Peptides against a protein of PDB entry 5JNO. Designs and how they scored, part 29

Target 1, 112 residues: chain A of PDB entry 5JNO
Amino acid sequence: MVAKFQPPPEYQLTAAELKQIVDQSLSGGDLACRLLVQLFPELFSDVDFSRGCSACGFAAKRKLESLHLQLIRNYVEVYYPSVKDTAVWQAECLPQLNDFFSRFWAQREMED

## One batch from the design tools (peptide; made by RFdiffusion4, then SolubleMPNN)

Design b1_p13_8_s2 (from b1_p13_8, 7 letters changed)
Fold by OpenDDE base, seed 4:
Structure b1_p13_8_s2 (fold): chain B 112 residues (1-112), chain A 13 residues (1-13)
Amino acid sequence: as target 1 above (112 residues)
Amino acid sequence: SVLDEYQRFLQTN
């Protein structure tokens, strides 16, 4: 038996918070990207911040990991249950998540 | 903001 995935407390969203994001979303993929921004601001941390806090052990992460994707998917499923189907998740959400995230950092790399 | 960057992303796709 597989235990139900439980998000860490720091990534918990209330129903009201999630609804607010959903109300701004046009699709499951759009919702996924908005959740990425809202849940994981640390993934978009400035390079200068990362360098300035090297002594504290902070390391900016510039890749989406399994935990990030699973958390996003769990919330997306609330309003778009079709993403429970892995094929739908991979077709509708993952490409948009990866595309936005990669382009974000590619652009930042050119600016810095 | 990152959300602003996402909005720009949407405009280019």
Scores: peptide ipSAE 0.569, ipTM 0.924, DockQ to the pose 0.169
Fold by OpenDDE base, seed 3:
Structure b1_p13_8_s2 (fold): chain B 112 residues (1-112), chain A 13 residues (1-13)
Amino acid sequence: as target 1 above (112 residues)
Amino acid sequence: SVLDEYQRFLQTN
């Protein structure tokens, strides 16, 4: 049996922090997107970290990875238990997450 | 802010 997912310390939300986001959310998909913004500001950053370290060539990835999605889903489940069903998660949350994230960067590419 | 851009995203959907 797969162990319960534990978020990295830097992405842990208190109950109060989560409730604050929930209070502004109108749906599970809306909550998911708001969690994306709050939990992972680095995914929306234009900062080129490789400039600080030319030797390592570190570059921030502009991609929603499984770890990000699983973490968001775990928090969404607290107030929207229906997303425990993969079909519901894929219908209500994933499309909005991917659409917002892709449009965000597509818009930035046009502005830059 | 990114949240402001999300609000604009919601309005265009």
Scores: peptide ipSAE 0.568, ipTM 0.924, DockQ to the pose 0.166
Fold by OpenDDE base, seed 5:
Structure b1_p13_8_s2 (fold): chain B 112 residues (1-112), chain A 13 residues (1-13)
Amino acid sequence: as target 1 above (112 residues)
Amino acid sequence: SVLDEYQRFLQTN
């Protein structure tokens, strides 16, 4: 027996919430990116917002870490089980995630 | 919103 991966409480989605995102998605890669936006808004937080917090002083990392990707992949697998294959995940989802995330911050750096 | 930015991303790719 292998224990099922369970997301931290702050990253739990109900079946209804996930269904809403899926209904707006056209592919596994599209779903992955939409999950990135919905699950981890902190990764897109403005630097000024983070630096302006005198109480915590925390600045979110501008990097997609293994835990973020694993959480997204687990939800994508519910409707696109083919991404259980690492090669499929790396071809269909991971490039889209990285492209969107990197372009998001590249554009913001140019605007600053 | 970030979702709006994603929509723009989709239009350019």
Scores: peptide ipSAE 0.567, ipTM 0.924, DockQ to the pose 0.173
Fold by OpenDDE base, seed 2:
Structure b1_p13_8_s2 (fold): chain B 112 residues (1-112), chain A 13 residues (1-13)
Amino acid sequence: as target 1 above (112 residues)
Amino acid sequence: SVLDEYQRFLQTN
């Protein structure tokens, strides 16, 4: 049997923390986007290449990866069980996540 | 904040 997916410790939310976000959310898609902002602030941070860390070679990725989406979906599922259905997830949550994230960086790239 | 920008995003959609 495949083990139940567990979030990394740095992305673990308590029931109280999750409920706080849910109480501010008006839909599954809204909750998904709020979770994106709360869980992964590093995806929205400017990459300072001028810091000159040639040794670390670290570059922040401006991409929503499968792990990010899976974590968000797992939390959304707690209060919106219908997103267990892939069709519902793709119709109600994914478009809003992608739209917000892409627009965020498109605006930043226009400013630079 | 990023959350503020999300709120603006919601207003324009």
Scores: peptide ipSAE 0.566, ipTM 0.923, DockQ to the pose 0.169

Design b1_p13_8_s3 (from b1_p13_8, 6 letters changed)
Fold by OpenDDE base, seed 2:
Structure b1_p13_8_s3 (fold): chain B 112 residues (1-112), chain A 13 residues (1-13)
Amino acid sequence: as target 1 above (112 residues)
Amino acid sequence: SVLDEYQRFLETN
């Protein structure tokens, strides 16, 4: 049997922390986007971690990866169990996540 | 903040 997904320690939210975000959320899609901002601030950072370091070569990618989406979905389903259904996740959460994230960087790239 | 940007996003949609 496949082990239950567990978030990395750096992305573990307590019940109280999650509830605080939920209390500010108006929908599953809204909650998903708020979790994106809270859990992964590095995805919105202009900081180049590889600047001046040829040995480092590490830079945060401006892309929502499967691990990010899976982690967000796992938290969302605590209060919106319907997102366990892939069709609901794709209709209610994914479009808002992708739209917000894409627009965020499109605006930044336009400014630079 | 990024959260502020999200709030603006919600207002324009």
Scores: peptide ipSAE 0.576, ipTM 0.928, DockQ to the pose 0.169
Fold by OpenDDE base, seed 5:
Structure b1_p13_8_s3 (fold): chain B 112 residues (1-112), chain A 13 residues (1-13)
Amino acid sequence: as target 1 above (112 residues)
Amino acid sequence: SVLDEYQRFLETN
């Protein structure tokens, strides 16, 4: 027996919430990016907002970490089980995630 | 919103 991966409570999605995102998605890669936006808004937080918080002083990392990617992959697998294959995940989802995330911040750096 | 930015991303790719 292998224990099922269970997301931290702050990253739990109900079946209805996930279904809403899936209904708007055209592919596994599209779903992955939409999950990135929905699950981890902190990764897109403005630097000024983070630095302006005197109470917490927290600045979000501008990096997609293994835990973020694993969480997204687990939800994508519900409707696109083929991404259980690492080669499929790396070809269909990971490039789209990285491209969107990197371009998001590259554009913001140019605007600053 | 970030989702709006993603929509723009999709339009340019």
Scores: peptide ipSAE 0.575, ipTM 0.928, DockQ to the pose 0.173
Fold by OpenDDE base, seed 1:
Structure b1_p13_8_s3 (fold): chain B 112 residues (1-112), chain A 13 residues (1-13)
Amino acid sequence: as target 1 above (112 residues)
Amino acid sequence: SVLDEYQRFLETN
């Protein structure tokens, strides 16, 4: 038996929420980036996460990790099933995600 | 907002 992947509760989208994002999206790559912004605002936060916890000293990395990408891909697949093909995912979605995320933080570095 | 920055990204890209 293959276990069905379940998003963590904090990253669970209702059908209506997902549809709202889809209605604003022009492509699978566009949808992927909008999901990135919607699901993981913490990845774009200027707030130092280590500042809030003196006890643990944890510093969140500003990186798109496998779990982030998997969650995004799972939602994108609902309306763009072609991204189930890894080649399509890598051609249509990953470049958009990586470019946007990288440029976002590159701009922040220039402003500092 | 981050979404606004994404919109700018789309316009520039």
Scores: peptide ipSAE 0.578, ipTM 0.928, DockQ to the pose 0.172
Fold by OpenDDE base, seed 3:
Structure b1_p13_8_s3 (fold): chain B 112 residues (1-112), chain A 13 residues (1-13)
Amino acid sequence: as target 1 above (112 residues)
Amino acid sequence: SVLDEYQRFLETN
């Protein structure tokens, strides 16, 4: 049996922090996108971290990975238990997450 | 802010 997912310390939200986001959300998909913004500001950053370390060549990836999605889903489940169903998650949350994220960077590419 | 960008995203959908 797969162990319960534990978020990295830097991505842990208190109940109060989560409730604050929920109070501004109108749906599970809306909550998911707001969590994306709040939890992972680094995914929306234009900062090239490799400039600080030319030797390591570190570059921030502009991609929603499984870890990001699982973490968001775990928090969404607290107030929208229906997303425990993969079909609901894929219908209500994933399309909005991917659409917002892709449009964000597509817009930035046009502005830069 | 990114949240402002999200609000604009919602308005255009």
Scores: peptide ipSAE 0.578, ipTM 0.928, DockQ to the pose 0.166

Design b1_p13_8_s4 (from b1_p13_8, 6 letters changed)
Fold by OpenDDE base, seed 2:
Structure b1_p13_8_s4 (fold): chain B 112 residues (1-112), chain A 13 residues (1-13)
Amino acid sequence: as target 1 above (112 residues)
Amino acid sequence: SILDKYQEFLEKN
C-alpha cells in the first residue's frame, strides 16, 4: 500500500473550505489558480518572505515549485478526477497556472 | 484580498 500524500497543516483545507473555492470556479484550471492564491499568498507578495526568520538567510523565489503544484493538484482532483491523468493536468491546469503567475508578475514589473 | 487581485487580473486579461 502507498501512503496518501499529507499536506502540511498550514495547507490543510476542510471540505467546506474547498467547496467554497470550487463554487467560485469555472473550470479545473480556474480552480487551480484560485487554490494557488488561497494556499500560497506569499508567492504574490512584494515583500521578501523569510519564513519569519531574518537570520536564516532564506529568500523566497518567485516560482511555482513542485510542492506547490502537487498540493494544488491533490485538491483539484477531488472535483476534477480527470487531472489524475498527467496529460490532462498538463493540458488543462498547468498552462492556466503558469500564465496567471507569469503575467501577474510581468504586470507588476511594468508598474514600477 | 488576494482573491480580489485575482479577479481584477481576470478582468484585465
Scores: peptide ipSAE 0.339, ipTM 0.868, DockQ to the pose 0.156
Fold by OpenDDE base, seed 4:
Structure b1_p13_8_s4 (fold): chain B 112 residues (1-112), chain A 13 residues (1-13)
Amino acid sequence: as target 1 above (112 residues)
Amino acid sequence: SILDKYQEFLEKN
């Protein structure tokens, strides 16, 4: 049996918070991107958390990890149950997430 | 805000 995935407390959204994001969303893919921004603002920050502390080993990574994707998918499923199907998730949400994230940083790099 | 960044991204793409 697969245990239900529970997000860490810092990534919990209330029903009202989630609904607010959904109301602003045009599609499942758009919702996924909005959730990415809402849940993980650190992925879009220029702040270097490792500055001044080389020994702590902490380095901000500009990449989407499995945990990020799983958390987003869990919330998207609430309003788009079809993404429970992996094929649907991979066709409707993942491309939008990856495209947004990669292009965001590519454009930021060019602007700096 | 980060949400604003997403909106800006959508506007330019």
Scores: peptide ipSAE 0.342, ipTM 0.868, DockQ to the pose 0.177
Fold by OpenDDE base, seed 5:
Structure b1_p13_8_s4 (fold): chain B 112 residues (1-112), chain A 13 residues (1-13)
Amino acid sequence: as target 1 above (112 residues)
Amino acid sequence: SILDKYQEFLEKN
């Protein structure tokens, strides 16, 4: 048997919180993007979280990691069960996530 | 909020 995925406490959404996001979403891909900004605001921050550390000056990598995507997918599946199919996830959600994330930072770099 | 920023992004693009 496979254990049910349990998100870390900081990424645990209540049913009410998730429903609020879903009510604002137009599609599974849109929901995925909204979950991205809700769960991981640090990925969109200009703040260097390591700037205050004298031991390490490495800023957080601006990249969507597998754990980020897995957490988002788990919540999307609640209202869009079809994304349990990897092909559907890769066609409907991943391109939207990557496009949004890439364009967000590309535009920010042009504005600086 | 970051959610507001996302909404602004959607309106701009």
Scores: peptide ipSAE 0.337, ipTM 0.866, DockQ to the pose 0.160
Fold by OpenDDE base, seed 3:
Structure b1_p13_8_s4 (fold): chain B 112 residues (1-112), chain A 13 residues (1-13)
Amino acid sequence: as target 1 above (112 residues)
Amino acid sequence: SILDKYQEFLEKN
């Protein structure tokens, strides 16, 4: 068995913070998307980090990684235990996350 | 805030 995922300190939510997000959510998939923006605002930032470091040229990748998804899923499970089932997660949450993230940046690129 | 932007996104879609 795999040990329980422990979120990094910067991505920890209190019960009250999580409840606030849940109260605004209409579904598990919606909750997942709201958690995405709350936990990882850096994934939605227009900041070019390479501006501060011309030598390294570092730019944050706009990609949903496995750790992002795992953390979101763990929080969603608190109020939607059914997502513990991988099939449910893949049907209810994962498509909305990917679709939202993809469309967000696609639309932003057209606006810029 | 980013949450406000998310709401805006939902309104557009």
Scores: peptide ipSAE 0.338, ipTM 0.867, DockQ to the pose 0.136

## One batch from the design tools (peptide; made by RFdiffusion4, then SolubleMPNN)

Design b1_p14_1_s1 (from b1_p14_1, 10 letters changed)
Fold by OpenDDE base, seed 4:
Structure b1_p14_1_s1 (fold): chain B 112 residues (1-112), chain A 14 residues (1-14)
Amino acid sequence: as target 1 above (112 residues)
Amino acid sequence: MDAAFDALIQELLE
């Protein structure tokens, strides 16, 4: 028996909050993208953390990491249990997440 | 959810 996933406190959604996002979603993939924006707004920030510190060289990560994806998947599973199947997750949600994220940054680069 | 992000999501998912 695998313990139920517990998201970090900063990424916890109430049932009402999740329902609100679900009500706005048209599919599991759409829900995943909306969760991405809701849970990880820092991934969409133009803030350059290295601007004030040349020595640390810290730059905000503009990459979807496994932890981000796992957390999103766990919430998506609540309303779309089929994504518990890895093949379904990879076919229905991951491409949409990656496309959404890449398009966002591609557009931002064009605006610069 | 931020309205701007919602609009962005809609735009990018179309």
Scores: peptide ipSAE 0.215, ipTM 0.833, DockQ to the pose 0.174
Fold by OpenDDE base, seed 2:
Structure b1_p14_1_s1 (fold): chain B 112 residues (1-112), chain A 14 residues (1-14)
Amino acid sequence: as target 1 above (112 residues)
Amino acid sequence: MDAAFDALIQELLE
């Protein structure tokens, strides 16, 4: 048996918080996008933050990493258990997440 | 949810 994944404290949502987001969502993919914004607002910032060491000069890339996706999927599963199936996750949620994220940055880059 | 983020989500998901 594998222990249930627990998100870091900064990414822990209460049942009430999650319910609020779900109530605004029309689908699993929509829920995923809303969770993306709520959990990781830093991914939508114009400022590139260095992860960890500021001295190394490494700037975080504007991309969705595996940890982000895993956390989102865990919450989506609560109300959309079908996304436990990887094929469903890849068909219903990942494309919407990627499109949403890409469109956001595409618009921002055109404004500059 | 922050109103600004909600507006952004609505814009991008429509």
Scores: peptide ipSAE 0.184, ipTM 0.820, DockQ to the pose 0.175
Fold by OpenDDE base, seed 5:
Structure b1_p14_1_s1 (fold): chain B 112 residues (1-112), chain A 14 residues (1-14)
Amino acid sequence: as target 1 above (112 residues)
Amino acid sequence: MDAAFDALIQELLE
C-alpha cells in the first residue's frame, strides 16, 4: 500500500482553503496555475535574494521543479481525479503551468 | 498578495 501523500507543513492546505481555490478555478489546468501562485509565491519574486544575502547563497530560481509539480498535482487530483492519468496531467495541466510561468517572466523581462 | 500582482495573475489566467 502506497502511503498517502503528505505535503510539507508550509505547503499544507486545509479542505476549506483548497475548496476556495477550486471555486475560483474553471478547469484542472486553471486550478493548477492558481495553486502554483498560492503555494510558491517565491517563484514569482523579482527580488534576487542573492543580491541582499550573498552569504546565504539563496537564489530564487525561476524554474519549475519536479517537486513543485508533484505538490500541485496531488491537490489537483482531489477535485480532478482524472489527472492521476499521466497522459491527462501532461495534456491538461502541464502545458498551462509552463505557459503561465513562462508568460509571467516574459512580461517581467520586458518591464526591466 | 499585492493588488497589482493579483491583477497580473488574473490577466495571465484569462
Scores: peptide ipSAE 0.207, ipTM 0.815, DockQ to the pose 0.144
Fold by OpenDDE base, seed 3:
Structure b1_p14_1_s1 (fold): chain B 112 residues (1-112), chain A 14 residues (1-14)
Amino acid sequence: as target 1 above (112 residues)
Amino acid sequence: MDAAFDALIQELLE
């Protein structure tokens, strides 16, 4: 049996928190983007961790990883169960997530 | 969230 995906504690949303985001959302794709912002603000940070930590040399990667996407999908499914279908997820949510994320950094690179 | 950041997010979501 495949274990149900459980989000790390730092990425858990209550039903009330999720509902608030849903109420602001116009679609599953829109919800996905809003979840991206709410769950993973670190992905939108200008902080250069390589400069901040001489010991670890870690540089924050501006990438949406599998864990991020899986978490978002799990929450989107609560209100948009159609995204359980991989084809729907790939057509309705993933392109919007990638576009949103890339546009964010593209704009920030122009402004900063 | 910073107001400028919020505005940017809204712009991207529209």
Scores: peptide ipSAE 0.243, ipTM 0.828, DockQ to the pose 0.145

Design b1_p14_1_s2 (from b1_p14_1, 6 letters changed)
Fold by OpenDDE base, seed 1:
Structure b1_p14_1_s2 (fold): chain B 112 residues (1-112), chain A 14 residues (1-14)
Amino acid sequence: as target 1 above (112 residues)
Amino acid sequence: MDEALQELIDELLE
């Protein structure tokens, strides 16, 4: 049996929400970046997640992890089935995601 | 999607 991937409840988009994002998107890569912002706003937060808890010692990593990418890809596939092909995903979406994320933090670093 | 997030996307994806 192949287990169906089920996103965590906090990352569950309704059809209407997804459609709205898609309607604003010009490409699969664009959609991926918009999903990144919508699903994971914490990755763009200026808040030091470790600051609030001295006991946990948690250091938030500013990194796109496999789980983030998998969730984004799953939603992108709904409207861009071609990204099921790993080569397409790596050519059309991943570079844009990485550039978008890197540019954001690079800009923030310049402003400091 | 709120306006702030849209502005971020527009800025970084231009």
Scores: peptide ipSAE 0.225, ipTM 0.838, DockQ to the pose 0.174
Fold by OpenDDE base, seed 3:
Structure b1_p14_1_s2 (fold): chain B 112 residues (1-112), chain A 14 residues (1-14)
Amino acid sequence: as target 1 above (112 residues)
Amino acid sequence: MDEALQELIDELLE
């Protein structure tokens, strides 16, 4: 058996915090997107790190990594146990997360 | 994308 994923301390939510997000959510996919915003605000920052370092040209990748997705899924499962099924996760939550994140950056770039 | 998620995006862009 695989051990339960333990989130890093900086990404831990209390039951009350999670409940607040759930109360604002209309679905598992909606909850997933709201969790993305709450847990990983750095993914929505417009900081270009290459501006300060012309030599390295480093820019944070605007992508959802496996650890982000796993953590979000773990919290979604609390109120939507069906997402424990990978097929449900991939059908109900993962597309919403990807679309939400992609649309955000697309609209952000149009605003700049 | 549903309206609820679009509203969330709009809030982030404010």
Scores: peptide ipSAE 0.457, ipTM 0.898, DockQ to the pose 0.706
Fold by OpenDDE base, seed 2:
Structure b1_p14_1_s2 (fold): chain B 112 residues (1-112), chain A 14 residues (1-14)
Amino acid sequence: as target 1 above (112 residues)
Amino acid sequence: MDEALQELIDELLE
């Protein structure tokens, strides 16, 4: 038997919490972006985390890592099972996630 | 929520 993926406690959503986000979403890609904001607010913060953990690396702060994407995909699959197909995930969700995240930081860079 | 982030979310809803 293969063990089901279990997110870290800080990223565990209840069924009610997930449904609330889903109810606000228009598509799988939209849901993915909303999950990104809700699960990982630290990715949108200018706070210097290097002060607390020099080993964590400042450079990774503005990147979507595999763990982030995996967690988001797992929740999206609950209501959009088609994203279990990698081709669907790459066509419908990943471009929207990347565009959303890139636009956010592009705007921040222009404000400085 | 940050204003810039909210604007991007609003664009997704259009």
Scores: peptide ipSAE 0.250, ipTM 0.851, DockQ to the pose 0.186
Fold by OpenDDE base, seed 4:
Formats: C-alpha cells, structure tokens, sequence
Structure b1_p14_1_s2 (fold): chain B 112 residues (1-112), chain A 14 residues (1-14)
C-alpha cells in the first residue's frame, strides 16, 4: 500500500483556500502556476541567502524541485483527477509550470 | 504561454 502523500504543515491548504485559487484558474496548467506562487513565494524572491557567506556553499537555486512539483500535483488532482495519469501531468501541467517559472525569471532579470 | 499566465507574471513583477 502506498501511503497518501501529506504536505508539510507550511504547505497545507484548507479546502476554502484551494477553492479560492481554483476559482481564479482557467485550466489545470493555470491552477498549477497559481499554486506555485501561493505555496512557494520564496521561489520568486531575489533574496540571496548566500550573501555574505560564499564559503557556506549555499546557493539559492531558482529551480523547481521534485517536492514542489509533487505538492502542486496533489492539489491539482483534487479538481483535475486526470493528472493522476503521469502522461497527462507531463502534457498539461508540467510544461506550463516550467514555462511560467522560466519566463518569470527571464523577465525579472531584464527589469533589473 | 497564454495571456492569463503572463498576467500572473505581470502581477508578480509590479
């Protein structure tokens, strides 16, 4: 038996909070991107945690990790059960997330 | 990327 994935407390959304995001979303891919922003605002921050400590080797990486993607997918599944199929997730949501995230940073760098 | 996602980016960059 595979245990149901439980998000860490800091990434737990109530049904009302999730519904609010869904109501603003136009598609599963759009929902995924909105969840990305709501759950992980730190991924969109210019804060460099390595500032002043080059020796600690900590580099804030501007990338989507497996945990981020899994959490988003779990919430998307609530309203779009089809994303339980990996092929659907990879076709409908994952490209939107990657495109959104990469374009955000590309545009952010151009504005600096 | 569709217009909706670009609007979301714009909101974040404001």
Amino acid sequence: as target 1 above (112 residues)
Amino acid sequence: MDEALQELIDELLE
Scores: peptide ipSAE 0.446, ipTM 0.897, DockQ to the pose 0.748

Design b1_p14_1_s3 (from b1_p14_1, 9 letters changed)
Fold by OpenDDE base, seed 2:
Structure b1_p14_1_s3 (fold): chain B 112 residues (1-112), chain A 14 residues (1-14)
Amino acid sequence: as target 1 above (112 residues)
Amino acid sequence: MDEAFDRLIQELLE
């Protein structure tokens, strides 16, 4: 038996919360992008998280990490089981996520 | 969230 991945408490969604997002989604890729915004609003912040800590050497990066993607995928799978197939995930969801995230920051940078 | 942010997100989702 394989243990199910459990998201950290701060990234837990109830069935009702998830359904609300699903009801607004047009596809698995669209759902993934909406989940990205809902789960990780900090990734869209202009705040430099390293600004308050000169000693730690941390530099905030505008990137989607494996943990972000795994969490999103887990929720998408609930309503789009086909994304359990890595090929489907990489074809239908990952490009949408990356494009959405990149377009966000590209537009923000042009407006600055 | 900021209204401007919300609008941008919606535009990107469309």
Scores: peptide ipSAE 0.460, ipTM 0.899, DockQ to the pose 0.140
Fold by OpenDDE base, seed 1:
Structure b1_p14_1_s3 (fold): chain B 112 residues (1-112), chain A 14 residues (1-14)
Amino acid sequence: as target 1 above (112 residues)
Amino acid sequence: MDEAFDRLIQELLE
C-alpha cells in the first residue's frame, strides 16, 4: 500500500486558508499560480542565499522542482479533481505555472 | 511580502 502524500508542516494549509485562495481563483491554473506564491515565497526572493548563508553556501535555484509542483497539484486537486489526470494537469496548470514564474523573473530582470 | 511584490503578482495573475 502506498502511503498518502503529506505535505511538510511548513506547507500545510488549513481548509480556511485554501478556501480563501480558491475564492480568489478563476481557474485551476490560476489557483496553481496563487498557491505557488503562497507556499513558496522563497522562489521569488531576490536574496542571494549562497551569500547570505556562509554556513551552507547553498544558492536556491529559480526553478520549479517536482516537489513544488506535486504540492501545488495536491491542493489544486481538492477543488479541481480533473487535474488528477496528468494530461489535464499538463494542459491546464503546468503551462500557466511555468509562464507565471518565467514572466515574474523576466520582469524582475528587465527592471535591473 | 512587500507592496511592490504584491502589485507585480497581481499584475501577473491578470
Scores: peptide ipSAE 0.459, ipTM 0.900, DockQ to the pose 0.140
Fold by OpenDDE base, seed 4:
Structure b1_p14_1_s3 (fold): chain B 112 residues (1-112), chain A 14 residues (1-14)
Amino acid sequence: as target 1 above (112 residues)
Amino acid sequence: MDEAFDRLIQELLE
């Protein structure tokens, strides 16, 4: 039996919080992007963590990792069960997430 | 999150 995935406490959303995001969303892909912003604000930060903590060697990368995507997918599934199908997730949500994230940083770099 | 960030996010979501 596969145990249900539980997000770390820092990435836990209440039902009310999730519903609020869903109510603002126009699609599963849109919901995914909004969840990305809400769950992982650190991915949109200009803070250079490598300089702040050279000793720990941890540097925030401008990339979406498997854990980020898995957490987002878990929440999207609550209201869009079809994304349990990997093909649907890859067709409906992943492209929008990647485009959104890429466009964000491209636009921020233009402003600097 | 500052207001400029919020505006950018909203623009990207539109």
Scores: peptide ipSAE 0.458, ipTM 0.899, DockQ to the pose 0.140
Fold by OpenDDE base, seed 3:
Structure b1_p14_1_s3 (fold): chain B 112 residues (1-112), chain A 14 residues (1-14)
Amino acid sequence: as target 1 above (112 residues)
Amino acid sequence: MDEAFDRLIQELLE
């Protein structure tokens, strides 16, 4: 049995915070995108960390990683339990997340 | 959040 995923403390939402996001959401996929914005604002930052530390060459990753997806899914499941089914998650949420994230950066690149 | 950022996010969510 796989242990239940526990979010890092910095990504823990209260019930009230989650409810607020849910109240603004129209679907599980929409909720997932809103959670992405709320939980991981660093993924939407234009800050060039490599400039701050040229020696380390650290650059912010503009990609969704497994940890991000797992955490989002955990919260989505609270109000949309159907996403516990991997097929549903992959059909309804993942494409919207990827599209949303990609569109964001595509538009930001045009604005920069 | 920056206002421009907020507008972009809302546009993407619509």
Scores: peptide ipSAE 0.457, ipTM 0.899, DockQ to the pose 0.142

